# Peptides against a protein of PDB entry 6UG1, part 198

Target 1, 304 residues: chain A of PDB entry 6UG1
Amino acid sequence: SNEERKRRKYFHMLYLVCLMVHGFIRNEWINSKRLSRKLSNLVPEKVFELLHPQKDEELPLRSTRKLLDGLKKCMELWQKHWKITKKYDNVGLYMRTWKEIEMSANNKRKFKTLKRSDFLRAVSKGHGDPDISVQGFVAMLRACNVNARLIMSCQPPDFTNMKIDTSLNGNNAYKDMVKYPIFWCEVWDKFSKKWITVDPVNLKTIEQVRLHSKLAPKGVACCERNMLRYVIAYDRKYGCRDVTRRYAQWMNSKVRKRRITKDDFGEKWFRKVITALHHRKRTKIDDYEDQYFFQRDESEGIPD
Target 2, 301 residues: chain A of PDB entry 6UG1 as posed
Amino acid sequence: SNEERKRRKYFHMLYLVCLMVHGFIRNEWINSKRLSRKLSNLVPEKVFELLHPQKDEELPLRSTRKLLDGLKKCMELWQKHWKITKKYDNEGLYMRTWKEIEMSANNKRKFKTLKRSDFLRAVSKGHGDPDISVQGFVAMLRACNVNARLIMSCQPPDFTNMKIDTSLNAYKDMVKYPIFWCEVWDKFSKKWITVDPVNLKTIEQVRLHSKLAPKGVACCERNMLRYVIAYDRKYGCRDVTRRYAQWMNSKVRKRRITKDDFGEKWFRKVITALHHRKRTKIDDYEDQYFFRRDESEGIPD

## One batch from the design tools (peptide; made by RFdiffusion4, then SolubleMPNN)

Design b2_p25_2_s4 (from b2_p25_2, 8 letters changed)
Fold by OpenDDE base, seed 2:
Structure b2_p25_2_s4 (fold): chain B 304 residues (1-304), chain A 25 residues (1-25)
Amino acid sequence: as target 1 above (304 residues)
Amino acid sequence: SEEEELEKELKEKIESYKEYLDSLF
């Protein structure tokens, strides 16, 4: 019905705000000075120097290569620190079906909140799920004065799915769900004026995204619980930015149709949510990023 | 402005929901 369409749209909006606020809170927790002091001790001086290379005036690419090597070594150090990777409880922050949401509304299940103290203990011990691990990795880089962002791929229920029963076929194995991450890292390269994408936990990859990312879900089974629609970046200064354009090859033709921002009302609403979560002034880094997004929009073109 | 008031209300709601939202995730 038209009512069910409206209900799913509004529930998607509410769920998206909840996810975006969760990302904001996790970004605040990883700024903990107590955690920072512990995590800085994981990074040897030689690796710290690679994270902070001098500018090579002859070939700035040499400085970028040092930073990339430093980030690779930080991923290796992080793997050594992270002793126990827990499975997600149920589906974690992956996308739920409409049926799973309706069943959860009927179940007065006390959701077990992860408290800030429990999070800080989990990161300090290296014991937790992949999301806590990525968040802890961002905290370690920030402890080393690296301009690292926490990235969250927000997975609200698909309001464009109008099927009454949205039960997943039993073949949607946990393996297909967790094939691609929900959380990752971006690091600012001051030499190339670009964000470097880092997945320290899932794919264990570093990339300089040009047209598409390795982190973008591919295949039907993987996309059922992980649909790239809202990739939100949280920086060390409590900046909040939509960076979906970086990871979406087909933003205009495909991704936009699955976003609340497909219409003017949704665009204005989503802008208000971003602005409410954005607690810093604009910087030259934002100018370089917006220029990159503009060039990516021009290069994709307008879909016919 | 109405935008600033909406941003303030949204920030206050976000702060009030922080504890609740931490409980959902």
Scores: peptide ipSAE 0.022, ipTM 0.567, DockQ to the pose 0.167
Fold by OpenDDE base, seed 3:
Structure b2_p25_2_s4 (fold): chain B 304 residues (1-304), chain A 25 residues (1-25)
Amino acid sequence: as target 1 above (304 residues)
Amino acid sequence: SEEEELEKELKEKIESYKEYLDSLF
């Protein structure tokens, strides 16, 4: 019905705000001074020097290569620190079906919210789910004075799916779900004026995204619980930015149709949510990023 | 301060939304 379409749209909006606020809180928790002091001790001086290369005035690419080598070594150090990767309880922060949401609303299961103290302990011990591991990796880079962002791919239910039954039955459903991450890292390269994408946990990859990312879900089964629609970046100064354009090859033709921002009401609403979560002044880093997004929009064109 | 009240209200809304999310998970 038209009423069910409205209900799903508003529920998607509510769920999206809750996910974005969750990302903001986790970004605050990883700024813990106590955690920072513990995690800085994981990084040897030689690796710290690679993270902070001198600017090569002749060839800035040499400085970027040192930073990339430092980030690779940080991923190796993080893997040694991380002792236990727990499975997600149910689907974690991956996308739920409408049927799963309706069934959960009937089952008042009190889930035990992870407290800040328990999170800090989990990161310090190297015991937790993949999301806690990524968040801890961002904390380690921030402890080394690296300008690292926490990235969250927000997975609200698909308000464009009007099927009544949306149950997902499949023997490999969990493997297909976790094939691509929900959380990752970005590191500012001051030499190339670009964000470097780092997945320390899932794909264990470092990339400089041009047109497409390895982190973008591919294939029907992997996209059922992980639709790239709202990729939100949280920086160390409590900045909040929509960075979906970096990871979406087909932002205008495909991704926009699945976002609340497909219409003017949704765009204005989503801008208010971003503004409420953005607690810092604009910087030249934001200017370089917006210029990159503009060039990516022009190069994709407007779909006919 | 108004900022502390806004932070408190934001925290209370956040906890209510976590409880709601936790009821959905």
Scores: peptide ipSAE 0.024, ipTM 0.564, DockQ to the pose 0.072; fails the geometry check
Fold by OpenDDE base, seed 5:
Structure b2_p25_2_s4 (fold): chain B 304 residues (1-304), chain A 25 residues (1-25)
Amino acid sequence: as target 1 above (304 residues)
Amino acid sequence: SEEEELEKELKEKIESYKEYLDSLF
């Protein structure tokens, strides 16, 4: 019905706000001064120097290469620190089906809140799920004065899926689900004026995204619980930005159709949510990023 | 009204989902 369409759209909007608030809260928790002091001790001076290269005036690319080498070494150090990767409870923050949502509404399961203290302990011990691990990695880079932001791929239920039963079949569902991350890191390269993408946990990769990312889900099975629709960036200064354009090759032709921002009402609403979570002034970094997004929109074109 | 029932069902699903989100937050 038209009512069920409205209900699913509204529930998607609510779920999206809740996920975006989650990312904001986790971004605050990783700014902990106590955690920062502990995590800075994981990074040797020689690696710290690579994270803070001098500007090479002859070839700025040499400075970017030092930063990339420093980030690679930080990923290796983080793998040594992280002792226990827990599986997600159920589907974690991956996309639920409408049936799973309806069944969960009927089952008043007392879910145990992960308190800030428990999170900080988990990160400090190196014991937790992949999301806690990524968040801890961002905290370690921030402890080393790197301009690192937490990236979250928000997975609200698909309001464009009007099927009654949306049950996903089979034992491989978990492997396909976790093939691509929900959380990752971006690091500002002050030399190239670009964000560097870092997945320290899942794919263990560093990218300078031009047109597409390896972190973008590919294949039907992987996209069932992980659709690239809302990639939100949370910086150390409580900035909140939609960075979906970086990771979406086909933003205009494919991704937009699955977003609340497909219509003017949804665009205006989503801008209000971003604005409410954006607690800093605009910077020149935002200007360079917006210029990059503009060039990516022009190069994709408007789909016919 | 059907709108009030839909709003009530939405509020109940919201509360159940807040409890889930509270488990994550």
Scores: peptide ipSAE 0.022, ipTM 0.554, DockQ to the pose 0.598
Fold by OpenDDE base, seed 4:
Structure b2_p25_2_s4 (fold): chain B 304 residues (1-304), chain A 25 residues (1-25)
Amino acid sequence: as target 1 above (304 residues)
Amino acid sequence: SEEEELEKELKEKIESYKEYLDSLF
């Protein structure tokens, strides 16, 4: 019905706000000074120097290569620190079906919300789910004075799916679900004026995204619980930015049609949510990022 | 169509970003 379409749209909006606020709270938690002091001790001086290369005036690309080597070594150090990767409880923050949401509303299961103290202990011990691990990696880079962002691919229920029962086939569903991450890292390269993408936990990859990312879900089974629609960046200064354009090859033709921002009402609403979560002034880094997004929109063109 | 509205919104955003870029230089 038209009423059920409206209900699903509004529930998607509410769920998206809850996910974006969750990302904001986790970004605050990883700024903990107590955690920072512990995690800085994991990075030896030689790796710290690679994270902070001098500008090579002859070839700025040499400075970027040193930073990339430093980030690779930080990823290796993080793997040594992280002792136990727990499976997600159920589907974690991956996309739920409408049936799963309805069943969860009927079940008064008190979700055991992870407390700040428990999170900080989990990161310090190296024991937790992949999301806690990525968040801890961002905290380690921030402890080394690196301009690292926490990235969250928000997975609200698909309001474009009007099917009543979308029973996902159970057994292979978890492997396909976790094939691509929900949380990752971005690092500012001051030499190339670009964000470097780092997945330290899942794909264990470092990339400079041009047209497409390795972190973008591919194939029907992987996209059932992980649809690239709302990639939100949280910086160390409590900035909040939509960075979906970086990771979406087909933003205009495919991704936009599955976002709340497909209509003017949804665009205005989503801008208000971003603005409410953005707690810093604009910087030249934001100018370079917006210029990059503009060039990506022009190069994709308008879908025919 | 939903596509024509999307094209119009994209054109308006492209022009707004051009004006913004022109203001930086």
Scores: peptide ipSAE 0.005, ipTM 0.338, DockQ to the pose 0.019

Design b2_p25_3_s1 (from b2_p25_3, 14 letters changed)
Fold by OpenDDE base, seed 5:
Structure b2_p25_3_s1 (fold): chain B 304 residues (1-304), chain A 25 residues (1-25)
Amino acid sequence: as target 1 above (304 residues)
Amino acid sequence: MKKKFDEFLKELEEKLKELLEKIAA
């Protein structure tokens, strides 16, 4: 019905804001001074120097290569630190079906919210789910004065799916779900004027994304619980930015149709949500990023 | 089912308001 369509759209919007606020809160928690002091000790001086290369005036690419090598070594150090990777409880922050949402509404199960103290302890011990691990990795880079962003792929229920039964059948449903991350890192490269993508936990990859990312879900089974729709970046200064354009090859033709921003009302609403979570002034880094997004939009074109 | 879902939405909205207030403070 039209009513059910409106209800699913509203629920999607509400759920999206809850996810974005969750990302914001986790981004604040990883700025903990106590955590920073502990995590900085994981990074040897030689690796710190690689994270902060001098500008090579002859070939700026050499400086970028040093940074990339430093980030690779940080990923290796992080793997040594992380002792226990817990499975997600149920589906974690991956996309729920409408049926699962309806069933969950019937169950008065108090969601155990992880407290800040428990989070900080988990990161410090190296014990937690993959999301906590990624968030801790971002905290470690920030402790080394690296301009690292927490990236969150927000997975609200698909309001474009009007099926009553949205049950996902499959023996490998969990494996397919966790094949691609929900959280990852971006690091600012001051030499190339670009964000470097870092997945320290799931794919264990570092990318300089041009047109596509390995972090973008591929295949029907993987996309059932992980649809690339809302990739939100949280920086160390409490900036909040939509960076979906970086990871979406087909933003205009495919991704936009699955977003609340498919219409002008949704675009205006979503911009208000981003603005409410964006607690810093604009910087030259934002200008370079917006220029990159513009070039990507022009290169994709308007779908015929 | 619809009534329980609407109650859940209301609780979620209230929690969201509380979270937004904590961010705005």
Scores: peptide ipSAE 0.022, ipTM 0.618, DockQ to the pose 0.911
Fold by OpenDDE base, seed 1:
Structure b2_p25_3_s1 (fold): chain B 304 residues (1-304), chain A 25 residues (1-25)
Amino acid sequence: as target 1 above (304 residues)
Amino acid sequence: MKKKFDEFLKELEEKLKELLEKIAA
């Protein structure tokens, strides 16, 4: 019905705000000074120097290469620190079906909201789910004065899916779900004027995204619980930005149709949500990023 | 500034908790 379409749209909007607020709260928690002091001790001076290379005036690419090497070594150090990767409780922050939402409304499963103290302890001990691990990695880079963003791929229920009975009963459902991350890192490269993508936990990859990312879910089974629609960046200064364009190959043709921003009302609403979570002034980094997004929009063109 | 931000975060946590409880109810 038209009423059910409206209900699913509003529920999607509410769920999206909850996810974006969750990302904001986690981004504050990883700015903990106590955690920062502890995590900085994991990074030896030689790796710190690679994270902060001098500008090579002859070949800026040499400085980028040093930064990339430093980030690789930080991933290796993080793997040594992280002792226990817990499975997600149920589906974690991956996408739920409408049926699962309706059934969960009947089952008062108290989501044990992880307290700040428990999160900080988990990161400090290296014990937690993959999301906590990624968030801790971002905290470690920030502890080393690296301009690292927490990236969250928000997975609200698909308001465009009007099917009632998507029983995801497959034995491999969990493996397919966790094949691609929900959280990752971006690092600002001041030499190339670009964001470097870092997945320290899942794919263990570093990317300079041009047209596509390895972090973008591929295949039907993986996309059932991880649909690239809302990739939100949280920086150390409490900036909040939509960076979906970086990771979406087909933003205009495919991704936009699955977003609340498909219409003017949804676009204006979503801009208000971003603005409410964005607590810093604009910088030249934002200008370079917006220029990159513009070039990506021009290169994709308008879908025929 | 810091106090207002901490209050804002607390309100967001409370609202998030309430919303999660309403989604789970």
Scores: peptide ipSAE 0.023, ipTM 0.625, DockQ to the pose 0.042
Fold by OpenDDE base, seed 2:
Structure b2_p25_3_s1 (fold): chain B 304 residues (1-304), chain A 25 residues (1-25)
Amino acid sequence: as target 1 above (304 residues)
Amino acid sequence: MKKKFDEFLKELEEKLKELLEKIAA
């Protein structure tokens, strides 16, 4: 019905705000001075120097290569620190079906919200789910004075799916779900004026995204619980930015139709949500990023 | 469904308020 379509749209909007606020709170927690002091000790001086290369005036690419090598070594150090990767409780922050939402609403199960103290302890011990591990990795880079963003792929229920029963096939569902991350890192490369994408936990990859990312879900089974629609970046100064354009190859043709921003009302609403979570002044880094997004929109063209 | 989502929303609104209060301070 039209009423059910409206209900699903509003529920999607509300769920999206909830996820974006969750990302904001986790971004605040990883700015903990106590955690920063502890995590800085994991990075030896030689790796710190690679993270902060001098500008090569002859070939800026040499400085980028040093930064990339430093980030690779940080991923290796992080793997040594991280002792236990816990499975997600149920589906974690991956996308739920409408049926699962309906069923969960009837079950009075108290969601054990992880407290700040428990999060800091989990990161400090190297014990937690993949999301906690990624968030801790961002904290370690920030402890080394690296301009690292926490990235969150927000997975609200699909308001475009009007099917009542989307029973997902059970056995391979978890493996397909966790094939691609929900959280990752971006690092500012001051030499190339670009964000470097870092997945320290899932794919264990570093990439300089041009047209497509390895972190973008591919295949029907993986996309059932992980649809790239709302990739939100949280920086160390409490900036909040929509960076979906970086990771979406087909933003205009495929992604936009599954976003609340498909219409003017949704666009205006979503801009208000981003603005409410963005607590810093604009910088030249934002200008370079917006220019990159503009070039990506022009290169994709208007879908036929 | 509505009650638990409303509770989750209330918790989120409270966390959002706490966050907004910390940013406004």
Scores: peptide ipSAE 0.025, ipTM 0.628, DockQ to the pose 0.301; fails the geometry check
Fold by OpenDDE base, seed 4:
Structure b2_p25_3_s1 (fold): chain B 304 residues (1-304), chain A 25 residues (1-25)
Amino acid sequence: as target 1 above (304 residues)
Amino acid sequence: MKKKFDEFLKELEEKLKELLEKIAA
């Protein structure tokens, strides 16, 4: 019905705000001065120097290569720090079906929200789920004065799916679900004027995204619980930006149709949500990023 | 079904309020 369509749209919007707020809170928690002091000690001086290379005036690419090597070593150090990777409780922050949402309404399962103190302890000990691990990795890079963003792929229920029963087949569902991350890192490369993508936990990869990312879910089974629609970046200065365009190969043709921003009302609403979570002034880094997004929009063209 | 979803929306709104309160704190 039209009523059910409106209801699912509203629920999607509310759920999206909750996820974006969750990302904001986690981004604040990883700015903890106490945590920063502990995590900086994980990075030896030689690795710190690689993270902060001098500009090579002859070949700026050499400076980028040093930064990439520093980031690789940081991933290795982080793997040594992280002792216990817990499985997600149920589906974690991956996408729920409408049926699961309706069933969860019946079961007053108190979502045990992890407290700040418990989170900081988990990161400090290296014990937690993959999301906590990624968030801790971003905290470690920030502790080393690296301009690192926390990236969150927000997975609200699909308001374009009007089917009542989307029973996902149970057993293979978890492996397919966790194949691609929900959280990752971006690092600003001041030499190339680009964001470097870092997945320290799941795929353990570093990439300089041109047209597509390795972190973008591929295949029907993986997309059931991880649909790339809202990739939100949280920086160390409490900036909040939609960076979905970086990771979407087909933003205009495919991704936009699954977003609330497909219509003018949804676009205006989503801008208000971003603005409410964006607590810093615009910078030249934002200008370079917006220019990159513009070029990506032009290169995709208008879908026929 | 409608009642259960409305209850879930209320729970989500309450969680949203709780999250917003934790940001403001």
Scores: peptide ipSAE 0.023, ipTM 0.631, DockQ to the pose 0.695

